Peptides against a protein of PDB entry 5HOI. Designs and how they scored, part 91

Target 1, 351 residues: chain A of PDB entry 5HOI
Amino acid sequence: FRYMPFSPAGTPFGFTDRRYLTMNEVGYVSTVKNSEQYSITVSFFDVGRFREYHFEDLFGYDLCFLNEKGTLFGQSKTGQIQYRPHDSIHSNWTKIIPLQAGERITSVAATPVRVIVGTSLGYFRSFNQFGVPFAVEKTSPIVALTAQNYRVFSVHYSQFHGLSYSLSELGTSSKRYYKRECPLPMSLPNINSDMKKDANLDYYNFNPMGIKSLFFSSYGDPCIFGSDNTLLLLSKWRSPEESKWLPILDSNMEIWKMSGGKETTDIHVWPLALAYDTLNCILVKGKHIWPEFPLPLPSEMEIRMPVFVKSKLLEENKAILNKKNEIGADTEAEEGEEDKEIQIPVSMAAE

## One batch from the design tools (peptide; made by RFdiffusion4, then SolubleMPNN)

Design b1_p14_2_s1 (from b1_p14_2, 7 letters changed)
Fold by OpenDDE base, seed 1:
Structure b1_p14_2_s1 (fold): chain B 351 residues (1-351), chain A 14 residues (1-14)
Amino acid sequence: as target 1 above (351 residues)
Amino acid sequence: SVPSFLPKILELNS
């Protein structure tokens, strides 16, 4: 296994000179390779609230986290981090994270009040929004981070134990754990099944864990979206005994329903955020499971527990079609073999 | 509500 730099909803270069470093509900950060330099653009969905900006990157930032107040950048190999406020009132700052031989920054996160750096050796480094350090903690190797206000959701990987997660709160004087290196019931990419499509190999080389994104919901619940295209939400995390992961959306099932029960292989959900009961996402069409350039407009997908079985819906629709054909068989209308779209019940269709 | 982008994605496969 190779530790790779992770950013929420980041995309690979593939065969192109450009990629998204990160994207969420606030906007998207792109980088374009020009020889040995990079040009970074920070773009926003709310163009009335925020002004797009760009800068030349001489360091080759491969880590990014975007929030409503600024953008955090990181270089996984050198340990350099930069915070850039979106406003011109606050100054940019740069810091070098001390790395051991072979250590990499694997993920970074930023809120208006905290900056977090996680490494391949499991160093968890916390700072305020001005880059003043609070603490260094040794954990299991960190593979992904997200944060909201004072709260941090971290994903860890051990060769012996697989994936785990922590949920912590970064006070001024101490770190509180709500969850500490608990098992994460997320499916890892299956090399034998998922990598049979060459287009997926480039993505899994970029992101070996298949974590497309992780975020906090608008209610402050940790969310993760894996390679299985299932949105998991951590419910009741304040009560250790009641805490559970809920599969709140099977996006492959929702695409199948929205396609009238047709199997589609070229439509992909790219997660941005969870706002109330809707997944904010990019609907990607094509061979690649990630968005290319230009970025499509965000879409909203209603969250729904995966209660429906495709086979049962297909059987119910076949039974309805057979009954209609038995009633209609007395009228010799040559209804041509129109590929009769599966009637998804209105209660199952996204209104 | 069906995401306004979804019809366009589906129409391009018809």
Scores: peptide ipSAE 0.000, ipTM 0.396, DockQ to the pose 0.030; fails the geometry check
Fold by OpenDDE base, seed 5:
Structure b1_p14_2_s1 (fold): chain B 351 residues (1-351), chain A 14 residues (1-14)
Amino acid sequence: as target 1 above (351 residues)
Amino acid sequence: SVPSFLPKILELNS
């Protein structure tokens, strides 16, 4: 296992000179390799509210987090971080995070009030929006971070215990835990199933945990989207005894429904954010499971609990077709090769 | 206010 730098919805270079460092509901950050340098562009979906900007990166930033107020960059090996406000009124700042031998920054997060740095040795470093440190805590190795306001969702990995998560609030004087290193019931990438396509091998070399993204919902609930393409939401996290992960969307099931029950292998969901009851995402078409350039327009997908089993629906539809063929023996109507669209029950169709 | 223990933790990791 190798700790890799993680950013929410970040993409690999693949066979190209460019990749997305991060993307979410605010926008997308791209980097283009130019010899030994990189050119970074920060782009926004709301072009009326924000102005696109670019800069030359001499450090090779491989970590990024975008919010409504600025962009945090990090270099996993050197420990350098940079915060760039979107508004020119506020100054950029740069800081070096001290790293031990072999330690890497694995994830960074930024809110309008906090900056968080997580490492492969489990160092959790917190700062204000101006880079003033608040605390250093040692946890289990951090593999992913996201934050909203004062709240932080962290994912941890242990070779002995697998994936765990923490949910914490970073006050001015203290850190409060709502959840502390609790088991995370997310499926890890299955080498035997997911890596059968060479195009997926490049992605899992870039992101070994298969965490496509993690974010807070518009209601402030932690969300994670793994390699199984299932959106998990942490419900009732304020009540430690009642808190549970809900599989609120199987995106492979939704693509299958949208395709009339045809197995499509060329459409992929790339998660951005959860806004109310809709997953904001990129619908990726092609061989790669990640968006290429140019970035497609965002799409919305309604959240739906995966209560239906594909095999049962296929059996029910076969039984309906067989009954129609038994009744229809007397009408020689040359109804042509109607594409055998699986009749998805009306309750399962997107309204 | 930066907690008074922060310098000591930073010094231990420098």
Scores: peptide ipSAE 0.000, ipTM 0.308, DockQ to the pose 0.012
Fold by OpenDDE base, seed 4:
Structure b1_p14_2_s1 (fold): chain B 351 residues (1-351), chain A 14 residues (1-14)
Amino acid sequence: as target 1 above (351 residues)
Amino acid sequence: SVPSFLPKILELNS
């Protein structure tokens, strides 16, 4: 296992000179390799509220977090971080995170009030938006971070315990835990099944945990989207005893429904954010499971609990087809069973 | 006891 730099919805270079460092509901950050340097562009979906900007990156930033107030960059190996406000009122700042031998920054997060740095040794470093340090905490190895306001959702990896998560609040005086290194019921990528396609090998080399993104919902609930393409939401996290992960969307199931029950291998959901009851995402068409250039427009996908079974839908549709054939409707028998559009009952489509 | 290296790590970030 190798700790890799993680950024929310970040993409690999693959065979190209360009990738997305991060993307979310605010926008997308791209980097283009130009010899020994990189050109970074910070782009926004709301072009009326924000102006796209670019700069030359001499450090090779491989970590990024975008919010409504600025962009945090990090270099996983050198420990350099840079915060760039989107406004011209606040100055950019740069810091070097001290790293031990072999330590890497694995993830960074930024809110309008906090900057967080997580490492492969489990150092959790917190700063204000001006880069003033608050604390250093030793946790299990951090593999992913996201933050909203004062709240931090962290994903940890242990060789013995697998994936865990923490949910914390970074007040002015103290860190509060709502959840501390609790088991995360997310499936890890299956190397033998998922890596059989060369196109997926590049992705899992880039992101060994298969965490496509993690974010807070508009309601402030932690969300994670793994390699299984299931959106998990942490419900009732304020009540330790009632807190549970909800599989609020099986995106493979939704793609299968949208395709009329055909198995499609060329459409992929790339998660950006959860706003109310809609997943903001990129619908990726092609060989790669990640968006390429240019970035497609974001799509909204309604969240739906996976409460129905594909096999039952297939059996019911076969039974309906058999009844139609018994009633002597000359439905042309020659379209193979694989090409028949599955009628999803409106009741199962609305739940 | 705060580990003696913590202040030094915070100073290196100042």
Scores: peptide ipSAE 0.000, ipTM 0.318, DockQ to the pose 0.012
Fold by OpenDDE base, seed 3:
Structure b1_p14_2_s1 (fold): chain B 351 residues (1-351), chain A 14 residues (1-14)
Amino acid sequence: as target 1 above (351 residues)
Amino acid sequence: SVPSFLPKILELNS
């Protein structure tokens, strides 16, 4: 196994000179390779609130995290990190994270109040937004990070124990754990099924865990979107005994419904964020499972627990059609398709 | 306090 730099919704170069370093609900960060240098662009979806900006990257940043106040960059091999505020009020700052031989920065996260760095040896490093360091902790190897305000969601990997997660709060005086290295019930990419297409091989070489993204919902719940295209939400995380991962969306099932029950292999969901009861995402059409250039406009997909199997829905729809044909009644009774899909009650979020 | 055995972060003021 090789630890690779992870950024939320980051894309590989593939056969191109360009990729997305990260994307979320705020915007997207792209990098273009120019000889030995890179040109980085920070773009925003709300063009009225934010102005796009560019800079030359001499370090080859391979880690990125975008928030409403700034962008954090990292170089996985050198340990260099840079924070760039979007406004001109605050200065940019750069630091070198000390790395041991063979250690890599595997993920970075930033909020308006915290900067977090995770490594392949499980060093968890925290800073304020000005780069002032807090305590360093040794954990299991970190493979992914996200953060919202003072809260951090970390994914860990052990060769012996597989995937685990932590949920912590980085207060002013201390770190609190809500969850500490608990089992993460996410499937890893299956080499035999997922890597059969050359287009997927490039992606899994870039991201061997298949974690397309992880984020906090608008309600502050940890979310993760794996290679199975299922959105998992951590419900009731404040109650250690009640806390569980909920499969709140099977995006392959939603694409199948949107396609009128046709099997489609050229449409892919690329996750950005969860806002209320909608997954903000890019609908990718094409050979690659990741967005190319230019970036399509974001789409919204309603969250629905996958209570029903495709085969059962097809059998029920056939049974309804057969009954309509037997009754011979051209009654356009829009029997509203009883929306048999259970939406997660708002009360199951934010607990 | 950061344990004394942990590598210090180097700050580059650029």
Scores: peptide ipSAE 0.000, ipTM 0.309, DockQ to the pose 0.012

Design b1_p14_2_s2 (from b1_p14_2, 6 letters changed)
Fold by OpenDDE base, seed 5:
Structure b1_p14_2_s2 (fold): chain B 351 residues (1-351), chain A 14 residues (1-14)
Amino acid sequence: as target 1 above (351 residues)
Amino acid sequence: SVPSYLPKVLELNS
């Protein structure tokens, strides 16, 4: 196992000189390799509220987190981090995170009030928005971070215990835990099923945990989107005894429904954010499961719990077709068997 | 109160 730098919805280079460092509901950060240098562009979906900007990266930033106030960059090996406010009124700042031998920054997160750095040795470092340190805590190895306001959602990995998560609040004087290193019921990438396509091997080499993204919803609930393309939401996290992960969307099931029950292998959901009851995402078309350049426009997908079984729906539709063929002996319409759209019940169709 | 996803998600699947 190798700890890799994780950023929310970050993409690999693949066979190209460019990749997305991160993307969410605010925008997307791209990097282009130019010899030994990189050119970074910070782009926004709301072009009326924000102005795109670029800069030369001499450090090779491989970690990124975008929020409404600025962008945090990190270099996993050197421990360098840089915060760049979107507004030119506020100054950029740079800091080196001290790393032990073999330690890597695995994830970074930033809010308008906090900067968080997580490492492969489980060092959790907290700062204010100006890079002033608050605390250092040692946890289980951190593989992913996201944050909203003062709240932090961290994902941890142990070779012995698998995936765990923490939900904490970073006050001025103290850290409060709502959840502390609790089991995370997310499916890990299955090498035997998911790696049958060479295009997926490059992605899992880039992101071994298969965490496509993690974010807080508009309601402030932790969300995670894994390799199984299921959106998990942490419900009732304020009540530790009642807290549970809800599979609120199976995106493979939704693509299957949108395709009239046809198995599609060329459409992929790339998660950005959860806004109310809709997943903001990129619908990726092609061989790669991640968005290429140029970035497609964001799409919305309504959240729906995966209560339906494909096999049962296929059996029910076959039974309906057989009954229609028994009643309708007289209509010679030789429309070929392959193009019969599965009648998805109207209650299951995306409106 | 922040709306819980539970009622709406259950209503969408009933």
Scores: peptide ipSAE 0.006, ipTM 0.380, DockQ to the pose 0.098
Fold by OpenDDE base, seed 4:
Structure b1_p14_2_s2 (fold): chain B 351 residues (1-351), chain A 14 residues (1-14)
Amino acid sequence: as target 1 above (351 residues)
Amino acid sequence: SVPSYLPKVLELNS
């Protein structure tokens, strides 16, 4: 296992000179490799609120977090971080995070009020938006971070316990835990099945945990989207005894429905954010499971818990087809059973 | 408070 720099919805270079460092509901950050340097562009979906900007990156930033107030950059190996406000009122700042031998920054997060740095040794470092340090805490190795306001959702990895998560609030005086290194019921990528396609090998080399993204919902609930393409939401996290992960969307099931029940291998959901009952995402078409250039427009996908069984739908549709054939309706007999569009009942399609 | 989307999603899938 290798700790890799993680950024929400970040993409690999693959065979290209360019990748997305991060993307979310605010926008997308791209980097282009130019010999020994990089050109970074910070782009926004709301072009009326924000102006796209670019800069030359001499450090090779491999970590990024975008919010409505600024962009945090990090270099996993050197420990350098840079915060760039989107406004011209606040100055950019840089800091070097002290790293031990072999330690890497694995993830960074930024809110309008907090900056968080997580490392492969489990150092959790907190700062204000101006880079003033609050605390250093030792946790299990951090593999992913996201933050909203004062709240931090962290994912941890242990070789003995697998994935865990923490949910914390970074007040002015103290850190509060709502959840501390609790088991995360997310499936890890299966190297033998998921890596059989060369196109996926590059992704899992880039992101060994298969965490496509993690974010807070518009309601402030932690969300995670893994390699299984299931959106998990942490429900009732304020009540320790009632807190549970909800599989609120199986995106593979939704793609299968959208395709009329055909198995499609060329459409992929790339998660950005959860706003109310809609997953903001990129619908990726092609060989790679991640978006390429140019970035497609974001799509909204309504969240739906996976409560129905494909086999029952297939059996019901076969039974309907057989009844139509018995009634002597000239159903064009030439389309193979595999190519017939599955009628999804309106109650399962619209509700 | 349970977020408004959770009841809706649960009701639609119950």
Scores: peptide ipSAE 0.008, ipTM 0.387, DockQ to the pose 0.128
Fold by OpenDDE base, seed 1:
Structure b1_p14_2_s2 (fold): chain B 351 residues (1-351), chain A 14 residues (1-14)
Amino acid sequence: as target 1 above (351 residues)
Amino acid sequence: SVPSYLPKVLELNS
């Protein structure tokens, strides 16, 4: 296993000179390679609230985290981090994170009040929004981070124990754990099934854990979206005994419903955020499971637990069609039987 | 406060 730099909803270069470093509900950060330099653009969905900006990157930032107040950048090999406020009133700052031989920054996160750096050796480093350090903690190797206000959701990987997660709150004087290196019931990419499509190999080389994104919901619940395209939400995390992961959306099932029960291989959900009861996402069309350039407009998808079985819905629709044919509606519309859209019940259709 | 989406998700399973 190789530790790779992770950013929420980041995309690979593939065969192109450009990629998204990160994207969420606030906007998207792109980088374009020009020889040995990079040009970074920070773009926003709310163009009335925020102004797009760009800068030349001489360091080759491969880590990014975007929030409503600024953008955090990191270079996984050198340990350089940069915070850039969106508002010109606040100054940019740069810091070098001390790294051991072979250590990499694997993920970074930023809120209006905290900056977090996680490494391949499991160093968890916390700072305020001005880059003043609070603490260094040694954990299991960190593979992903997200944060909201004072709260941090971290994903860890051990070769012996697989995936785990922590949920912590970064006070001024101390770190509180709500969850500490608990098992994460997320499916890892299956090399034998998922990598049979060459188009996916580039993505899994970029992101070996298949974590497309992780975020906090609008209610402050940790969310993760893996390679299985299932949105997991950590419910009841304040009560250790009641805490559970809920599969609140099977996006493959929702795409199947939206397609009238047709199996589609060219539509993909790319997660941005969970706002109330809707997944904000990019609907990607094409061979690659990640968005290319230009970025499509965000879509909303209602969260629904995967209660429906495709086979049962297909059987119910066949039974309805057979009953209509027995009632002698002799309308000989030779619409080929193969192209008949499955009647999804109105209660199951996204309005 | 329980998130408003949790009741809806639970009601869909009842």
Scores: peptide ipSAE 0.008, ipTM 0.386, DockQ to the pose 0.131
Fold by OpenDDE base, seed 2:
Structure b1_p14_2_s2 (fold): chain B 351 residues (1-351), chain A 14 residues (1-14)
Amino acid sequence: as target 1 above (351 residues)
Amino acid sequence: SVPSYLPKVLELNS
């Protein structure tokens, strides 16, 4: 296993000169290779609230985190980080994170009040929004970070214990844990099934854990979206004994419903954020599971528990069709069985 | 309290 730099909803270069460093509900950050340099663009969905900006990157930033106040950049190998406020009132700042031999920055996160750096050796480094350090903690190896206000959701990987997560609050004087290195019930990419398609190999080389994104919901609950395309929400995290991961959306089931019950392999959900009861996402059409250029407009997908089994719905619809045929109702022309839209029960249709 | 965005089926299991 190799630790790779992770950013929320970041995309690989593939065979191109460009990729998304990160994207969320605020916007998207792209980078373009220009020989030994990179050109970075920070773009926003709310063009009335924010102005797009670009700069030349001499460091080759491979880590990024976007929030409503600024963008954090990081270079996984050199330990260079840069924070760029979106406004011109606050100055940009740059810092070098000290790295041991073979250590990499694996993830970065930023809020209006905190900057967090996680490493492949499990160093958790916290700063204020001005780059003033608070603390350094040694944890299990960090593979992903997100943060909202003072709260941090971290994903850890151990060769012995697999995936774990922590939920913490970074006060001014102390770090509080709500959850500390608890098992994360997320499926890892199935190398044997998923790597048979060359298009997925590039993605899993870029992101071996298959974590497409992680974020906090609008209500401040930790969310994670893995390679299985299931949105997991951490419920009741304030009560350690009652805390559970809830599969609140199977996006493969929702794509299947949206396609009239047809199995599609060319539509993919790319997660951005959870706002109330809707997943903000990019619907990607094509061979690659990640968005290319230009970025499609964001879509909203309603949260739905994966209560239904596709095979049972197909059998029930086939049984209804067979009964209609036995009753001698003149069902019009034989459009092929594969092209008939499945009647999705009203409880599964979008109201 | 379960957040209002969670499906009612989760309120029954809470």
Scores: peptide ipSAE 0.008, ipTM 0.391, DockQ to the pose 0.175

